# Ledger of designs, part 92: peptides against a protein of PDB entry 5HDT

Target 1, 163 residues: chain A of PDB entry 5HDT
Amino acid sequence: MVVKTFMDMDQDSEEEKELYLNLALHLASDFFLKHPDKDVRLLVACCLADIFRIYAPEAPYTSPDKLKDIFMFITRQLKGLEDTKSPQFNRYFYLLENIAWVKSYNICFELEDSNEIFTQLYRTLFSVINNGHNQKVHMHMVDLMSSIICEGDTVSQELLDTV
Target 2, 163 residues: chain A of PDB entry 5HDT as posed
Amino acid sequence: MVVKTFMDMDQDSEEEKELYLNLALHLASDFFLKHPDKDVRLLVACCLADIFRIYAPEAPHTSPDKLKDIFMFITRQLKGLEDTKSPQFNRYFYLLENIAWVKSYNICFELEDSNEIFTQLYRTLFSVINNGHNQKVHMHMVDLMSSIICEGDTVSQELLDTV

## One batch from the design tools (peptide; made by RFdiffusion4, then SolubleMPNN)

Design b2_p20_6_s3 (from b2_p20_6, 12 letters changed)
Fold by OpenDDE base, seed 5:
Structure b2_p20_6_s3 (fold): chain B 163 residues (1-163), chain A 20 residues (1-20)
Amino acid sequence: as target 1 above (163 residues)
Amino acid sequence: NPKAKEAMLKGAKELDEKRK
């Protein structure tokens, strides 16, 4: 599947992509994905989101298993959106805004377990959405979920049941 | 969430039209 992003014009040069390659691979390691500090994991998620933005429409990761791990990891971090009064909320907002704008999750359509990833994403977003969220947060959530539905010709019943 | 489902489907269609 050809991934289309809104960030095509904001893609980094090939020189910059080469510069970030080693960092991209390192940030996706178990050391960072399984880091015990929640704030560190959030920062890692933001960096990974930036990496997807830089390398869009294709990620520098070749392993389907690694891609699945990354997106499941990012999805778990989105739980932090629930507390709008948290000092870290702005970073959670950045994460949401980024992945929604870039359409980062659309690369998951190439994965065998795409439905599982999308299901977890939808469940997470609906679990954290509340009246404390402003219009922009809601718009990004809707945009993210709607984009996935739109790119998928046929949405599975299981995914629809999560909504 | 049936209301959310309807909203998502509606939003998806709107986004699809804008991207064409």
Scores: peptide ipSAE 0.010, ipTM 0.504, DockQ to the pose 0.053
Fold by OpenDDE base, seed 3:
Structure b2_p20_6_s3 (fold): chain B 163 residues (1-163), chain A 20 residues (1-20)
Amino acid sequence: as target 1 above (163 residues)
Amino acid sequence: NPKAKEAMLKGAKELDEKRK
C-alpha cells in the first residue's frame, strides 16, 4: 500500500527516497488531487504529508503553482476534522499531527500566494474547531497557526482579522 | 527561510523518532 510505504519511511531512508521520488511526483497530479473519492483524497493527503516529512526541509515539487495546489488540497482535507465520530477521524488526525509537527506549511513562505494559503488554512481550522476535540487536536491546531504567525515575514490584514 | 527550514527538519526528525 502506497500510504504505508511513505508512512514507514523516515528522513534517513535515502535509497527509498530516491526510489519512490517518481511516485511522490505522481501523487501530486491532478488525477489524485481531484479524485472523486473522498477517502482516496484523504489517503493522498496523508501521503503528501509524509512526503513533506521525509524530504524536509525541501519539497520534491519544483513548481510554485503545484505547491500551492497541494497545500490548498491538504487544507481542504482538514475539514474532515469537524466530525470526531467519523470512521476516518483517526486518519484526519494523522494528517493534522503530521503537518503540525513537521511544519510543512513553512514551504509556503516563499510562494507569492502564501497569504491566500494561510488565510484558507486559518478559516478551515476555525471552521472545524469544536468542543468535541481533545487537547491534542487543539494543541496541533494552535501549533500550526502560531508557527505561521511567528515565522512568516508578512501577514495580510485578512489573516490577522481571522486570528 | 533558513529558520523555517531548520524548524521543518527538526520537526521531521522528531516525528520520525516518535514513530519508532
Scores: peptide ipSAE 0.735, ipTM 0.966, DockQ to the pose 0.876
Fold by OpenDDE base, seed 4:
Structure b2_p20_6_s3 (fold): chain B 163 residues (1-163), chain A 20 residues (1-20)
Amino acid sequence: as target 1 above (163 residues)
Amino acid sequence: NPKAKEAMLKGAKELDEKRK
């Protein structure tokens, strides 16, 4: 399974990283990012999160437009955190935990449209955060939002006003 | 952004260790 392949891989797996590089690139294609099945899109998002972890601090995606599409896609998947009772909640949690711990959105600081990406991220997180979430979920949400402000060299006033 | 890349690498390594 593709999800398990990237889940079990670590940064030191140089041979595997080279072997599955083309697969990582294919997973970012429009075919997967715009897949009609919601569950498939969630699995793709989890794979992409692990890909950012494995290849950190550099993503294998060279196109700024592609990187923007990927992070906007991941942001849209985070909407699934709203329903804490859904069967797929644990997988949404996996996605949140990964991107918060890895700080994968740090890649976006080099993108021209970084402010748009971060704005959508904050809007999404504030939209789904609620009292039904346990302390771990809240912690990751706070960590994710805080890392954008603390780790970035430049943060727009507009973004700061959103927080 | 060297600071952001360093933080990302650190986080990725920590998560790798957590999952082992």
Scores: peptide ipSAE 0.737, ipTM 0.966, DockQ to the pose 0.892
Fold by OpenDDE base, seed 2:
Structure b2_p20_6_s3 (fold): chain B 163 residues (1-163), chain A 20 residues (1-20)
Amino acid sequence: as target 1 above (163 residues)
Amino acid sequence: NPKAKEAMLKGAKELDEKRK
């Protein structure tokens, strides 16, 4: 399974990283990003999160437009955190934990449309945050948002207005 | 952003260790 492949891989797996590089690229295709199945999209998002982890600090995606699409896609998937009773919640948590820990959105700092990406991320997170989430979820959400404000070279007023 | 990349690398390594 593709999800398990990237999940089990670490940054030191150089040969595997090379072997599955093309797969990583394919997972970012419109076919997967726009897949009609919500569960498939979640799995894709988790894979992408692991891809950013594995290839950190450099993403294998060379196109700024593709990177934007990916992070907008991941952001959209985070909406699934709203239902804590969902059978897929643990996988949504996995996604959140990963991107918060890795700080994968740091890749976006160099993108022209970074502010748009960050704004959507904040809006999404604030829309799903609620007291029903456990402390770990809250921590990851806070960590994710804090890293962008504290580590970014610039923060737009639009983003500040969102926060 | 070198600092951001360093933070990402650090986080990635830490998560790797957590999952071991």
Scores: peptide ipSAE 0.734, ipTM 0.966, DockQ to the pose 0.901

Design b2_p20_6_s4 (from b2_p20_6, 12 letters changed)
Fold by OpenDDE base, seed 2:
Structure b2_p20_6_s4 (fold): chain B 163 residues (1-163), chain A 20 residues (1-20)
Amino acid sequence: as target 1 above (163 residues)
Amino acid sequence: NEKAKKAMLEGAKELDEKRK
């Protein structure tokens, strides 16, 4: 499966990275980002997270608009963390863990609409965070938010006030 | 942002190692 393909790939897999580059680009198409099935969207998000991991520090997506769409998409998927008892929770955790460790949102610092992206991310995280989450989830959420505050030179005061 | 890119690369490598 596609998810496993990117999941099992590492940054040193140069031949595979080249082989699946077109697939990576295809997964960012509106067809997948706007797919009607939420489970499919989650799988797509996980793939995209791994794509950012694999191709770090450079995303294969060259369009700023596309990058914005992708991160807004990923952010929307994080809403699924709200239900800790969902059968898909582990996959939502996978997504969170990945983007927190990789700091994939760092790509957004250079985007014109970075503030919008970060604002949506923080709003989403704060909306889903609760005492039902274990320590690992909380840590990743904190790490993700902290990385943006600490590394971002374009973070607005409004966002800082939200924290 | 070179610092941010470096952090991302390091994080990605660390996650790779964690999964191995």
Scores: peptide ipSAE 0.716, ipTM 0.965, DockQ to the pose 0.928
Fold by OpenDDE base, seed 5:
Structure b2_p20_6_s4 (fold): chain B 163 residues (1-163), chain A 20 residues (1-20)
Amino acid sequence: as target 1 above (163 residues)
Amino acid sequence: NEKAKKAMLEGAKELDEKRK
């Protein structure tokens, strides 16, 4: 797994990881994932992305269902990339840049529903990509999608249909 | 990952402020 090799250099000590564990679990609670405020959900997504960056290549979440919920949640937030003139666009850009650089979604390969997660991600990205996006945004989107394809031994037909 | 730690903590603080 490329994630392990790539992120091993920047892994925090076990003591530091333990320090942030409670915060990580709290931010992934239903209270935040189902928060009615769109701006709050975006901020939550950014925090979750930072958590994955800190704990990479592992995650502080032991429940496969929780991990699925988190990545489906992050995917939904990426819809905000469509409006490049939004005052919140910079935070959406931060989210995209982070998850692309860290290759956060690669954790999903261990999940039974990985194909569903990846398919939804691709559908979302293709739905929001437009000519208003600068080259950096496009490159992050391509990097994110390409990394998943390269890491997977097999690609589902449904995923291929979205590409 | 110091940058990530700071970003996460700042985000968490901002979230806490929005809840008040």
Scores: peptide ipSAE 0.118, ipTM 0.773, DockQ to the pose 0.035
Fold by OpenDDE base, seed 3:
Structure b2_p20_6_s4 (fold): chain B 163 residues (1-163), chain A 20 residues (1-20)
Amino acid sequence: as target 1 above (163 residues)
Amino acid sequence: NEKAKKAMLEGAKELDEKRK
């Protein structure tokens, strides 16, 4: 399975990284990003998160527009964190944990529309945060938001007002 | 930018170790 392939891969797997590069590129196609099944989209997001982990600090996606689409896509998936009782919650947690540890959104600093991406991320996180989340979930959310504020060269006043 | 890339590498490595 594709999800397991990238999940089990680490950064030192150079041979596998080259072998599955085309698959990584294909997973970012509109076919998958706009897939009608929300569970499929979640799996795609998890794969993309692992791809950012594996190929860090440089993603294999060369188009700024494509990178924007991917991160906006990942951000939309994080809405699933709102329901802690969902059968898919563990995968949503996996996604959050991954992007928080890897700090994959750091790739967005070079994008012209970085503030738009970060704004949407913060709005999404604040919209789903609730008392049902355990400390680990809260910690990852805080770590993710803090890293963007700390490491970003420029952050909009609107974004700062949400902190 | 360099600091951000370094942070990504460190985080990715730590996550890899956590999953072992």
Scores: peptide ipSAE 0.719, ipTM 0.965, DockQ to the pose 0.871
Fold by OpenDDE base, seed 1:
Structure b2_p20_6_s4 (fold): chain B 163 residues (1-163), chain A 20 residues (1-20)
Amino acid sequence: as target 1 above (163 residues)
Amino acid sequence: NEKAKKAMLEGAKELDEKRK
């Protein structure tokens, strides 16, 4: 129900955005980010992706450390894209599609540990990319990686060497 | 980074329209 709430919400729903702001904040708690059930973590990641979409370009999370935790968390969930036959693959695709279109990782440009976040993202994406993925999946992955290189003020040589 | 924020906003709006 919570997943559907944020999924169905758009940026123009100002009253609803205020109503569910506290819920958005609680979803970023360690309780959810470190939840033992991987399916729950995936649902949380999808919610967080929609939260970034709804509140774009400003995330409701004020702590840089919390933002880092969130994006590291989302990055870890993307490993689930490796199994195209998983019953949860469509939800993993949903996550990828969302963060690629919204370019939510753009928030990380202002973070002190941005290079660490981007490095982990690239490593994760390259580890799961395979010929079994359809064109849309590939395009979202490429779009996500290219946007960070093109729009970032600086990219580490280590990250460039990974590409 | 205003350019990055603008890109986010535009992307978010486009995704909203796609889902309608």
Scores: peptide ipSAE 0.718, ipTM 0.965, DockQ to the pose 0.920

Design b2_p20_7_s1 (from b2_p20_7, 14 letters changed)
Fold by OpenDDE base, seed 3:
Structure b2_p20_7_s1 (fold): chain B 163 residues (1-163), chain A 20 residues (1-20)
Amino acid sequence: as target 1 above (163 residues)
Amino acid sequence: KKKKRKESLLQRAKEADASK
């Protein structure tokens, strides 16, 4: 129910955004980010991606540390893209498509540890890319990485080494 | 009806600096 609620929510639904703000904040709690079930974590990641979409350009999370935790968490979930035959692959695809289209990671430029976040993202993406992925998956991965490169004024050498 | 992401303040600031 909660997952569907965020997936179906429009960016311009101001009343709904206010109504579900508290829920959005709770979804970023350690209870969900450190949930023992990987399928639950995937659902949480999708919800968080939708939250970034809905509240763009500003996320409801005010703590830089919390934002870092969230994006590192989302990055870890992207590892699931490696198995194209997984029953959960469509949800991983949704996650990828969402964050690529919204350019969610671009908010990380405000964080001191942006280079760390981007490096981990790139490493994760390159680690999961395989020939089993169709063109759309590849395009979303490229779009995600390119958006960061295009918006960033400076890129660390470590990040450049991954490209 | 996919609405494109609203432009971030950071992006606006960068574009403003680049236009100088």
Scores: peptide ipSAE 0.029, ipTM 0.620, DockQ to the pose 0.096
Fold by OpenDDE base, seed 2:
Structure b2_p20_7_s1 (fold): chain B 163 residues (1-163), chain A 20 residues (1-20)
Amino acid sequence: as target 1 above (163 residues)
Amino acid sequence: KKKKRKESLLQRAKEADASK
């Protein structure tokens, strides 16, 4: 129910955005980010991606620490892209396409730990990318990484070493 | 800085199937 709610919500629906703001904030709690079930964590990641889409270009999360936790969490979920035959691959693809198109990670430039977040993202993407992924998956991965490089004012040496 | 877009999970899931 929660997944479907955010999935179908428009960015211009201010009334609904206000209505579900508390739910959006609750989804970023440790209860969900540290949930023991892998499938639940994937669903949470997809919801969070949709939240970033819906509230773009802003985010309802005001705490820099919370934003860091969220993006580190989303990055960890992207590891699931490695198995194209997984029953959950469609949701992993959704997650990738969403964050790439929306440029969700770009909000991290305002964070002190942006380089850590981007480094972990790049390491994760390079660890899972393979020839089993078709052109669309590759394109989204490239779009995600190139957007950060192009729009970033400063990139750490650690990140450059990862690329 | 961020793009605006609305697209359902179902629509993207179909695209994912085609990408396998």
Scores: peptide ipSAE 0.035, ipTM 0.656, DockQ to the pose 0.072
Fold by OpenDDE base, seed 5:
Structure b2_p20_7_s1 (fold): chain B 163 residues (1-163), chain A 20 residues (1-20)
Amino acid sequence: as target 1 above (163 residues)
Amino acid sequence: KKKKRKESLLQRAKEADASK
């Protein structure tokens, strides 16, 4: 029910955005980010992606440390893209498509640890990308990585070595 | 109607300079 609520919410629904703000904040708690169930963590990641979509271009999370935790968490979930035959692959695809289209990671440029976040993202994507992925998956991965390089103007040597 | 994240001030400045 909670997942569907955020998935169906409009960016222009100001009253609803205010109503569910506390729920959005609660979903970023350690209880959910460190949940022992892998499927629950995937659902949480999708909800967080939708929250970034709904509140774009801003985010309801005011703490830089919390934002870092969230994006590192989302990055870890993207590892699930490696198994294209998994019953959960469609949700991993949804996660990838969402964050690529919204350019959610662009908020990380405001963080001191942006290079760490982007490096981990690129390493994760390159570790899971394979010839078994269809063109749409490849395009979303390329869009995600290209958008960060373009927005950042210059990237660290460590990130360049990863590419 | 969906929105992407706001373009950074740095990126907008670069595009403005390139348009001159």
Scores: peptide ipSAE 0.031, ipTM 0.607, DockQ to the pose 0.074
Fold by OpenDDE base, seed 4:
Structure b2_p20_7_s1 (fold): chain B 163 residues (1-163), chain A 20 residues (1-20)
Amino acid sequence: as target 1 above (163 residues)
Amino acid sequence: KKKKRKESLLQRAKEADASK
């Protein structure tokens, strides 16, 4: 229910955005981010991606530490892209497509730990990229990485070393 | 009517230069 609610929500639906704000905040709790079930964590990541889409260009999360936790969490989930034959691959694809199109990670530029977040993202993406991925997957991965490079005014040497 | 993240000043500057 929660997954479908955010997936179908429109960015211009202000009343619904206000109504589900508390739910959005609750989904970023440690209970969900540190959930022991891998499939639950993937669902949470997809919901969080939709939340970033719905509330773009802003985010309902006001704590910089919480934002960092969320994006580090999403980055960890992207590791699941490595297995193209997984039954959950379509959800991993949805996650990738969403965050690439929305440019969700671009909100991290306002965080002091942005370099750490981007470094982990790039390392993760390059670790999962393989010849088994179709052109669409490759395109979204490239779009995601290129958007960050084009948006940022400074890129750390550590990040450059991963590219 | 989907919207993306707000563009930075740097991104806007790069796009302006590319259009010239």
Scores: peptide ipSAE 0.031, ipTM 0.605, DockQ to the pose 0.082

Design b2_p20_7_s2 (from b2_p20_7, 14 letters changed)
Fold by OpenDDE base, seed 5:
Structure b2_p20_7_s2 (fold): chain B 163 residues (1-163), chain A 20 residues (1-20)
Amino acid sequence: as target 1 above (163 residues)
Amino acid sequence: KEKRRKEILLNRAKEADKSK
């Protein structure tokens, strides 16, 4: 129900955005980010991606620490892209497609720990990328990584070594 | 940030046209 609500929400409806603000905040709680069920965590990640899409270019989360936690959480979920035959792969694909299209990670440039977040993202993507992925998956991965490099005037040497 | 905002708005406009 929650997934359908956010997926179908009109991005230009300010009234609806205000109505679901509390729900968006609750989805970023430790209860959901640290949920023991892997499938639930994937669902939460997709909902968070939808929230970033709806509220873009800003985010309803005002705490830098909370934003860091969310993006580190999403990054951990992207490990699921490694198994292309998993029944959950289509949902992992949705997550990747969404965050690449919205350029959600670009919000992290305002965070002091942006280099850590980007480094973890790149390490994760390079660890799961393989020849079994179709062209669309590869394109989304490249779009996600290149958008960060293009916006960042200064990239750390550690990040460059990872690329 | 401003550049990203413009890109997002353009992308949303393109998607809206496809949905018609």
Scores: peptide ipSAE 0.187, ipTM 0.764, DockQ to the pose 0.294
Fold by OpenDDE base, seed 1:
Structure b2_p20_7_s2 (fold): chain B 163 residues (1-163), chain A 20 residues (1-20)
Amino acid sequence: as target 1 above (163 residues)
Amino acid sequence: KEKRRKEILLNRAKEADKSK
């Protein structure tokens, strides 16, 4: 039996989903998304990723603007993947692994600004990817990008220029 | 959407088996 951590929240319990709802809403506030501490923002991003995992394939957020803010926020945190020697790298890895596994960004297809979100994601990933990353990191990045391409009906010219 | 939902369910089932 695998040892569960605090971040390994139960995704099958309806009771826990109800419990996490208030937390989910508060974590998406500007207080957390614009927190001055970089480590706090990373932790918030991981928690948000867990929320998307728990509520997948849906999300507890009803505002398209809020969803956009969240994914743009998560995308900004992924820049931390560039430093493989950072003490926080394992948490960045967790974030990447989670969102790739859940295909969290695929919910953005329902948003009007999906092209902007995907473009920013791809630019960020291409800016941080390097030969210092192991195969697992590369696989997660490929899984994340390919899932969006495969499920998307059309790809913007701006995104094509980025790729 | 349906394809994604099925894949999420499959992934969750796999993780449940690994956690045992």
Scores: peptide ipSAE 0.114, ipTM 0.714, DockQ to the pose 0.293
Fold by OpenDDE base, seed 2:
Structure b2_p20_7_s2 (fold): chain B 163 residues (1-163), chain A 20 residues (1-20)
Amino acid sequence: as target 1 above (163 residues)
Amino acid sequence: KEKRRKEILLNRAKEADKSK
């Protein structure tokens, strides 16, 4: 039995999805995305990842601009994966694992600025990846990047250069 | 999109089975 935490939101209940809707919308506000505390931002990112998991393959966010902001925000948080000895590393790992497993970024294919988002993601991942990461971390990073390449119809030259 | 949807559903089913 897997222990469910407050962050492990129910992905199988439509009723729960309705309950989380307001929270989902508020979490995407500038107040949270631009919160001055990095630990708070990490928690916000994890919650957003859970929201994407719950609502996958769709999302409760209707604004393309908001979706872009969210994924750019999540991408920025992934920089925290660099320090494997950080007390917050487990949460960064959770974030990575979640978005890789759900293929959350794949929703960005519907966005006009998808290439920008993917490029920033790849740059971030390559900037933090190192030999200090265990096999699982590497696998999630590879899975995350590969799924985008495999499911995308086209990728920008800039993205290809990053890979 | 449909492929991804199916994969997500399958993954959720697997997770649900493991959590029991």
Scores: peptide ipSAE 0.141, ipTM 0.729, DockQ to the pose 0.296
Fold by OpenDDE base, seed 4:
Structure b2_p20_7_s2 (fold): chain B 163 residues (1-163), chain A 20 residues (1-20)
Amino acid sequence: as target 1 above (163 residues)
Amino acid sequence: KEKRRKEILLNRAKEADKSK
């Protein structure tokens, strides 16, 4: 229900954004980010991605530490892209497609730990990318990484070594 | 930040046109 609600929301409706603000904040709580069930964490990640889509170019999360936690969390979920035959792959694909299209990670440029976040993202993507992925998956991965590189004024040496 | 804002708005506009 939560996933469907966010997916169907009009991203131009300010009234709806205000209505679901509390829900958005709760979804970023430690209860959900550290949930013991892997499938639940994936659903949470998709909901968070939808929240970023709806509130773009801003985000309802005002704490830099919370934003860091969220993107590190999403990055960890992207590891699930490695198994293309998994029943959950379509949801992992949705997550990837969403964050690539919205350029959600680009909000991290305002964070002190942006280099750490981007480095972990790139390492994760390169660890899961393989020839078994179809062209669409590859394109989204490339779009996601390229968008960050193109918008960033400077890139750390560590990030350059990862790419 | 401004660059990202413009790109996001542009992308949304493109998607809106496709849905028509």
Scores: peptide ipSAE 0.160, ipTM 0.735, DockQ to the pose 0.297

